# Designs tried in a protein design run: peptides against a protein of PDB entry 2FGR. Part 158

Target 1, 331 residues: chain A of PDB entry 2FGR
Amino acid sequence: SSVTLFGIVDTNVAYVNKDAAGDSRYGLGTSGASTSRLGLRGTEDLGGGLKAGFWLEGEIFGDDGNASGFNFKRRSTVSLSGNFGEVRLGRDLVPTSQKLTSYDLFSATGIGPFMGFRNWAAGQGADDNGIRANNLISYYTPNFGGFNAGFGYAFDEKQTIGTADSVGRYIGGYVAYDNGPLSASLGLAQQKTAVGGLATDRDEITLGASYNFGVAKLSGLLQQTKFKRDIGGDIKTNSYMLGASAPVGGVGEVKLQYALYDQKAIDSKAHQITLGYVHNLSKRTALYGNLAFLKNKDASTLGLQAKGVYAGGVQAGESQTGVQVGIRHAF

## One batch from the design tools (peptide; made by RFdiffusion4, then SolubleMPNN)

Design b2_p18_8_s4 (from b2_p18_8, 10 letters changed)
Fold by OpenDDE base, seed 4:
Structure b2_p18_8_s4 (fold): chain B 331 residues (1-331), chain A 18 residues (1-18)
Amino acid sequence: as target 1 above (331 residues)
Amino acid sequence: STEFYIGEDPDVLLSRRV
């Protein structure tokens, strides 16, 4: 059997020109290129092609030394794997987010990522962004000639909010084709939550694709998130992303990504464009910079996610510019 | 017995997004 200790420490200086009051924010932030993390994982060969595994992973906040504490909310799983694939028990990325966030060229963190995996409706559930779930059982197939899939179910355990009695229930999965330079996936999920104390279904459909041309990679996402409310009508957001990345000089990578968030319930759009650069000092250590612009139209109040500095919204119809410059170290 | 490793392959580690 084996146990591996691993992690990433990613810390940056960040700036946004507007907060909810219209004032600038700046300081030391975290997780601008990759989410900072500390993890333990291990495996045991049980023979006959069967393996047991565990994975415990928590987020690191280098700016304050995890002043709020440390937990394993990123992942806390035990698993069995073999020729049949892998079954996981415990909190983890839900299968849909695990697969579909892989098309985000900004690694689903910092000021540049696709922000479609979001709580669009003031959902009262803890994981209404559709990224992770408690009480999760997941199954992942092997890759068969490029084809693969993942499925998951999370128990609500009769969690209630207001009159909602199934909060936290998740069911979802994806099908994918991953072969050489091509990746394409379709994900479907439903999560039970509450909005205004009333039962609400968070339905999500996501299409993703990428192609690596060697000299550059293109990636795209199409997503619809729909909070289906019994009263008050549905809250629907259509999110679109298109990104490109290219290696630079053998030691760097440049990234450009655009996203559009069409928030139907408020008939308002937000446009996000991010330019990023990563400079590899080694395989483990990189310098990086991100420059993001977020344009809110009409009633949209979205803000860039400068974790550790400012991750709130802005005034309706306001634009926000963000910068991150940092160091990432992987061990 | 259990073998303990400190550190992950950066390529593997950095490929795990989110």
Scores: peptide ipSAE 0.550, ipTM 0.949, DockQ to the pose 0.786
Fold by OpenDDE base, seed 1:
Structure b2_p18_8_s4 (fold): chain B 331 residues (1-331), chain A 18 residues (1-18)
Amino acid sequence: as target 1 above (331 residues)
Amino acid sequence: STEFYIGEDPDVLLSRRV
């Protein structure tokens, strides 16, 4: 058997030119290129091709030394794996987010990532962004000639908010084709939550694809998120992303990504464009810089996620510019 | 016996997003 200690420490200087009051914010932030984390994982060979595993992982906040505490909310699983694939028990990425966030060239963190995996409707559930779930059972298939899939179910355990009685229930999965330079996936999920104390279903459909041309990689996402409410109508967002990355000089990578968030309930759009550069000082240590522009139209109030500095919204119809410059170390 | 390791392959580690 084995146990491995691993992690990432990513800390940056960040700036945004506008907060909810119209003022600038700047300071020391975290997780600009990769989410900072500390983890323990292990495996045991049980013979006959069967293995046991565990995974415990929490987020690190280098700017304040985890002043609010440390936990294993990123992942806390025990698993069995073999020729049949892998079964996991415990809090984890839900299968849909685990697969479909892989197409985000900004690693689903910092000021540049695709922000479609979001609580668009003031959902009262803890994981209404569709990223992770408590009380989760997941199954992942092996890869068969490129084809693979994942499925998950999370128990609500009769959690209630207001009159909603199944808060936290998740059911979802994906099918994918991963072969050589090509990756393509379709994900479907439904999560039960509450909005204004009333039962609400969060439905999500996501398509993703990428192709690596060697000299550059292209990646795209198409997503619809719908909070289906009994009263007040549905809250629907269509999100689109297109990105490209390319190696530079053997030691660097440049990334450009555009996203559109069409927020149907408020008939308002937001446009995000981000330029990123990573300079590898080694395989483990990198310098990076991100420059992001977020243009809100009409009633849209989206803000860039400069974690540790400012991650709130802006005034309706306002634009925001963000910058991050930092160090990432992986061990 | 259990073997204990410190560190992950950075390529593998950095591929884990979110």
Scores: peptide ipSAE 0.554, ipTM 0.949, DockQ to the pose 0.806
Fold by OpenDDE base, seed 3:
Structure b2_p18_8_s4 (fold): chain B 331 residues (1-331), chain A 18 residues (1-18)
Amino acid sequence: as target 1 above (331 residues)
Amino acid sequence: STEFYIGEDPDVLLSRRV
């Protein structure tokens, strides 16, 4: 049996030129290159190729020392694994997000990530961004000649919001092909939630692919999210991402990523472009910088996610520039 | 017996996930 204590502390100085009032915000932010975390995990060999596992992981906020407390909301699972793959019980990334966020060159954190995995409709469920779920059972296959898959179901436990029942129910999964330099995946999910106290289905389809050319990597995402409402029509967003990364001088990595968010319910688009650089001082410690531009058109009010400084929206049709410069340490 | 570790492989820790 083994137990590993692990974590990441990632803290930055961040700036955005506009908040909801049109004013700049700046200060000390968190999780600009990787999400800061503290975790415990372990395995027990049960013999015959069977292993038991546990994983407990929570987010760290270095700027305020976790003033709001610490929890294991990132992951709290027990598992069995073997030649059949892995079964997990407990809160975790849902299979769709676990696989499809892997194509995001900014690791789904900071001001540069693909923001498609989002609550687009003021959904009232706790996890309406489609990233994690409570009460989750998940299964992941082994890799069979490149082919692999993951499936998940989360129990709603008869949670209600307003007149909506079954809030928090998730069903979803992905199929993938991972072989050498190539990765490609298709994910499908449905989650029950509420909008304005009324039952709403969050449907998601995501296609991702990447190819590593050695000298550079290309990555892409195509996503559609629909909040299906009985009254008021569907809230649909089509999101697109294309990115490239390359190693620099054996100690660095440069990344460039573009995303488009076509928000159909408000007939408005947002464009995001981010340049990032990571400089490895060691295997565990890196300096990094991110420069992001977010251009909102028409009624779009999206904001960059400068966690710890400002993650709110901007005025309709306004553009926002964000900068993060920080230190990441992994232990 | 339980083996305990502090500071595992950074490549594993730095996996590109939320």
Scores: peptide ipSAE 0.102, ipTM 0.799, DockQ to the pose 0.755; fails the geometry check
Fold by OpenDDE base, seed 2:
Structure b2_p18_8_s4 (fold): chain B 331 residues (1-331), chain A 18 residues (1-18)
Amino acid sequence: as target 1 above (331 residues)
Amino acid sequence: STEFYIGEDPDVLLSRRV
């Protein structure tokens, strides 16, 4: 049996030119290139090609030393794996987010990521962004000829919010083709939640693809998220992303990503464009910089996610510029 | 007995994005 201690500390200086009051915010932020984390994992060979595993992982906030505490809510799983694939029990990324966020060139963190995996409807569930779930059982297939899949179910355990009595139930999965330079995936999920104390279904469909041309990589996402409410009509968002990355001088990577969020319930769009650069000082340590522009139209109030500095919205129809410059260290 | 390792491969760590 083995146990590995691992982690990432990613801390930055961040700036946004507008908050909800129209004022600038700046300071020390976290997780600009990768989510900062501390984890323990291990495996046991049980023989016959069967392995047991565990994984415990929590987020690190380098700016305040985890003043709100430390937990393993990033992942807390026990697993069995073998020729059949892997079964996981415990809180984790849901299969849909685990696969489909992989097409985000900004690693689903900082000011540059695809923000489609979001609570678009003020859902009252803990994980209404569609990223993780409690009480989760997951299954992942092996990769066979490029084809692979993942499935998950999370128990609601009769969690009640208002009149909603199945909050936290998740069912979802993906199918994918990963072979050489090509990756493509389709994900479907439904999560039970509450909005305004009323039962709501969060339905999600996501298509992702990427191709590595050697000199550059292209990546794209298409997503629809729909919060189906009993009263007040559906809250639907169509999200689109297109990104490119390229190696620079053998030690760097440049990234450019555009996203569009068409928020149907408010007939409003938001446009996000981000330029990023990572400079590897070593295999474990990198410097990085991100420059992001978010343009809200009409009633849209989206804000860039400068974690540790400002992650709130802006005034309706306002634009926001964000910068992050930081250090990432993996251990 | 359990063996303990510190300093996992960064490529493995960085592949876990969310």
Scores: peptide ipSAE 0.024, ipTM 0.608, DockQ to the pose 0.790

## One batch from the design tools (peptide; made by RFdiffusion4, then SolubleMPNN)

Design b2_p19_1_s1 (from b2_p19_1, 14 letters changed)
Fold by OpenDDE base, seed 3:
Structure b2_p19_1_s1 (fold): chain B 331 residues (1-331), chain A 19 residues (1-19)
Amino acid sequence: as target 1 above (331 residues)
Amino acid sequence: MEIDEEAAKEFLEILKKVL
């Protein structure tokens, strides 16, 4: 058996030029290049190619020292793995987010990430962003000549909100082809939630692809998220992303990513463009900088996620500029 | 999972416009 203590401490100075009042915000933020975390993981060889595993991972907030406490809400799984793949029991990334966020060149963190994995409808469920689930069973296939898949189901445990039942139930999965420089995936998910105390289905379809040319990588995402409501009509968002990354001088990486969020229920678009740079001081320590511009149109109020400084919205139709400069250390 | 056929059709139309 093995047990590994691991983590990341990522802390930055962040600035956004506008909050909900139109004022600037600045300070010490967290998780600008990678989510800060502390974890324990281990495996036991059971013989015959069968392994048991555990994974316990919580978020670290380096700006306040976890003043609100510590938990394992990032992942808390026990698993069996072998030639059949891996079965996981416990809170984790849902299979769709685990695979499809891998095409985000900003690793689903900081001010630069693809923001499609979001609660678009003021859903009242705890995980209405489609990223994680409680009470989750997941299965991941091996890779067969490039082909792989993942499936998940989360129990609702009769959770209710208002008149909505089955809240927190998830069903979803992906199919993928991963071979050498090419990756492509299709993900489908449905989550049961509530909006305004009424039953709502969060449906998600996501296509992702990337190609590594050696000198540069291209990556793309296409997503539709639909909150299906019995009353008031559907809340639909079409999200698009295109990004490129390239190595710089053998110790750095530059990233450029564009995203478009077409928010159909409010007939409003938001455009995001992010430039990022990572400078590796070692295998474990990096400096980074992110510059993001978010342009809201019409009724759109999206804000950049400068975690620890400001992650709220802006006034309708307002643009926001964000900067992060920080240190990432892995142990 | 019943895939919303309208959502799937709209997604395919978006794909045809972007590709």
Scores: peptide ipSAE 0.012, ipTM 0.446, DockQ to the pose 0.012
Fold by OpenDDE base, seed 5:
Structure b2_p19_1_s1 (fold): chain B 331 residues (1-331), chain A 19 residues (1-19)
Amino acid sequence: as target 1 above (331 residues)
Amino acid sequence: MEIDEEAAKEFLEILKKVL
């Protein structure tokens, strides 16, 4: 058996020009280019092409030293893999988020990412952002001629919130084509949750595509998230993303990403634009800078996710500017 | 791997609503 200790410490100085009161926030933040993490993983060759695996990964908060403790909520899986693909048991990224967040050029992290994978409806479930699930069984196919798929089911374990049953049940999957410079995927998911103590289905459809031209990469996402409530009508958000990245001078990468969040339940849009730069000092250490602009319209109150400094909303119709400058170190 | 037939049916119903 092999056991590998691995991690990332990513810490930044962050600034946002507005919080919910209209005041600026600044300080030391975490996870601006990559989510800071500590993990253990290993594999055992069982012979005949069969392997056992484990993966334990938790988030690190370098600004406060994990004052709220450490856990393996990022991933805590045991797996079997072989020519049939991979089966995973335990908390992980759900198959839809695992595949479809790969088109986000900001890696679902910091002030620049696609924010479509969100709790749009004040859902009361622990994972109503559609990113991870407890009690998850996942299956991933091999890549066959570019075609691949992933499927997942999470048990609710009879969790209830108010009158809602089956809270935390997830079912979902993706189909994809990954061949050379091209990637394209369709993801579908439903999660059972509650809103206001009432049963609610979180339905998600996501299309993603990317193409690597060598000199630049283009990436896009189209998503609809719909919280179907028995009372009060549906909360629907259509989210769109287009991004480009390019290598700079053999040691850098520049990223530009735009996203639109059309929040149908409040007839309000938010526009996000982010410029990012990563400078690799080594294979393991990078400096980075992110500059993000979030324009809320009408009743929209979205905030940039400057983790460790400010990740809350702003006043309705207010715009927010965010900056992160930091160090990422991988080990 | 016993595919939970209920989970598989729910997934197929989601697919039919979207496709």
Scores: peptide ipSAE 0.013, ipTM 0.407, DockQ to the pose 0.015
Fold by OpenDDE base, seed 1:
Structure b2_p19_1_s1 (fold): chain B 331 residues (1-331), chain A 19 residues (1-19)
Amino acid sequence: as target 1 above (331 residues)
Amino acid sequence: MEIDEEAAKEFLEILKKVL
């Protein structure tokens, strides 16, 4: 049996030129290159190719020392694994987000990531971004000649909001092909939630692909999210991403990523462009810088996610520029 | 899993336009 303490502390100086009032925000922020975390994990060999596992992981906020407390809301799983794959019990990334966020070159954090995994409809469920679920059972297949899959179900436990029943029920999965330089995946998910106290299904379809040319990596995402309300029109968003990364010498990585968010319910688009650089001082310590531009059109109010400084929206049709410069340390 | 067949068709039409 083994137990490993692990983590990341990622802290930055961040700036955004506009908030909801049109004012600039700046300060010390967190999680600009990777989400800051503290975790415990371990495995037990049970013999015959069977293993037990546990994983407990929480977010770290280095700017305030976790003033709102520490929890294991990132992952709190027990698992069995073997030749059949892996079964997990407990709060985790849902299978769709676990696989499809892997195509995001900005590690699903900071001012540069793909923001498609979002609560687009003011959903009242705690996980209406489609990233994690409580009461989750997950299964992951082995890799068979490149082919792999993951499936998940989360129990609602009769959670209600307004007249909506079954809030927090998740069902979803992905199929993938991962072989050599190529990765491709299709994910499907449905989550039950509420909007305005009324039953709503959050439907999600995501395609991801990446190819590593050695000298550079290309990555892409195509996503549709649909909040299908029991009463009222659907709230649909089509999200697109294309990114490239390349090594710079033996110690650096440059990243460029574009995303488009076509918000159908408000007939409004947002464009995001991010340039990132990582400089490895060691295997465990890096300096980084991110520069992001977010252009909202028409009624769009999207904001860059400068965690610890400003993660709110902007005025409708306003553009936002963000900068992060920070240190990432892994242990 | 009830797949919203309409959402799936719309997604496939988006794929055909982007690819």
Scores: peptide ipSAE 0.009, ipTM 0.487, DockQ to the pose 0.012
Fold by OpenDDE base, seed 4:
Structure b2_p19_1_s1 (fold): chain B 331 residues (1-331), chain A 19 residues (1-19)
Amino acid sequence: as target 1 above (331 residues)
Amino acid sequence: MEIDEEAAKEFLEILKKVL
């Protein structure tokens, strides 16, 4: 059997020009290029091509030294794998987020990422962003000539919020084609949650694609989230992303990403543009900088996710500019 | 980093003291 300790410490100086009061925020933030983490993983060969695995991973907050404690909420799985693929038991990324966030050139963290995987409806469930689930069973196929898929089910364990039952139930999956420079995927998910103490279904459909031209990579996402409420009508968001990345000078990477969030329930759009640069000092250490601009229109109040500094909203129709400059170290 | 089983056990014991 093998056991691997691994982690990332990613800490930055961050600035946003507006908070919910219209004031600037600045300080030391975390996870600007990659989510800071500490983990243990290992595998055991059981013979016959069967392997057991474990994975325990928690988030690190380098700004406060994990003052709120440490946990394995990022992933806490046991698995069996073989020629049939992989079965996982435990808290993890849901299959839809695991696959479809891979098209985000900002690694689903910092001020630049695609923010479509969000709680758009003030859902009362702990994972109403559609990223992870408790009590999850997942299955991932092998890659068959490029074709692959993943499926997941999370038990609600009779969790209730208000009159809503089945809270935290997830069902979802993806189909994908991953071959050479091309990746394309379609994901579907439903989560049971509550809004205002009433039963609500969070439906999600996501299409992702990327192509690596060698000199540059293009990536795109199309997503619809719909919080289906029995009372008050549906809360629908259409999210769009287009990004490009290119290697620079053999040691750097430049990234540009645009996203549009069309929030139908408030007839309001938000536009996000992010420029990022990563400079590799080594295989394990990088410097990075991100510059993001978020334009809210009408009733939109979205904020950039400057974790450790400010991740809240802004006033309706306000624009926010964010900067992060940091160090990422992997071990 | 691949860590030997002893270092992994020691880390788990540290984790048990912190968690």
Scores: peptide ipSAE 0.000, ipTM 0.273, DockQ to the pose 0.200

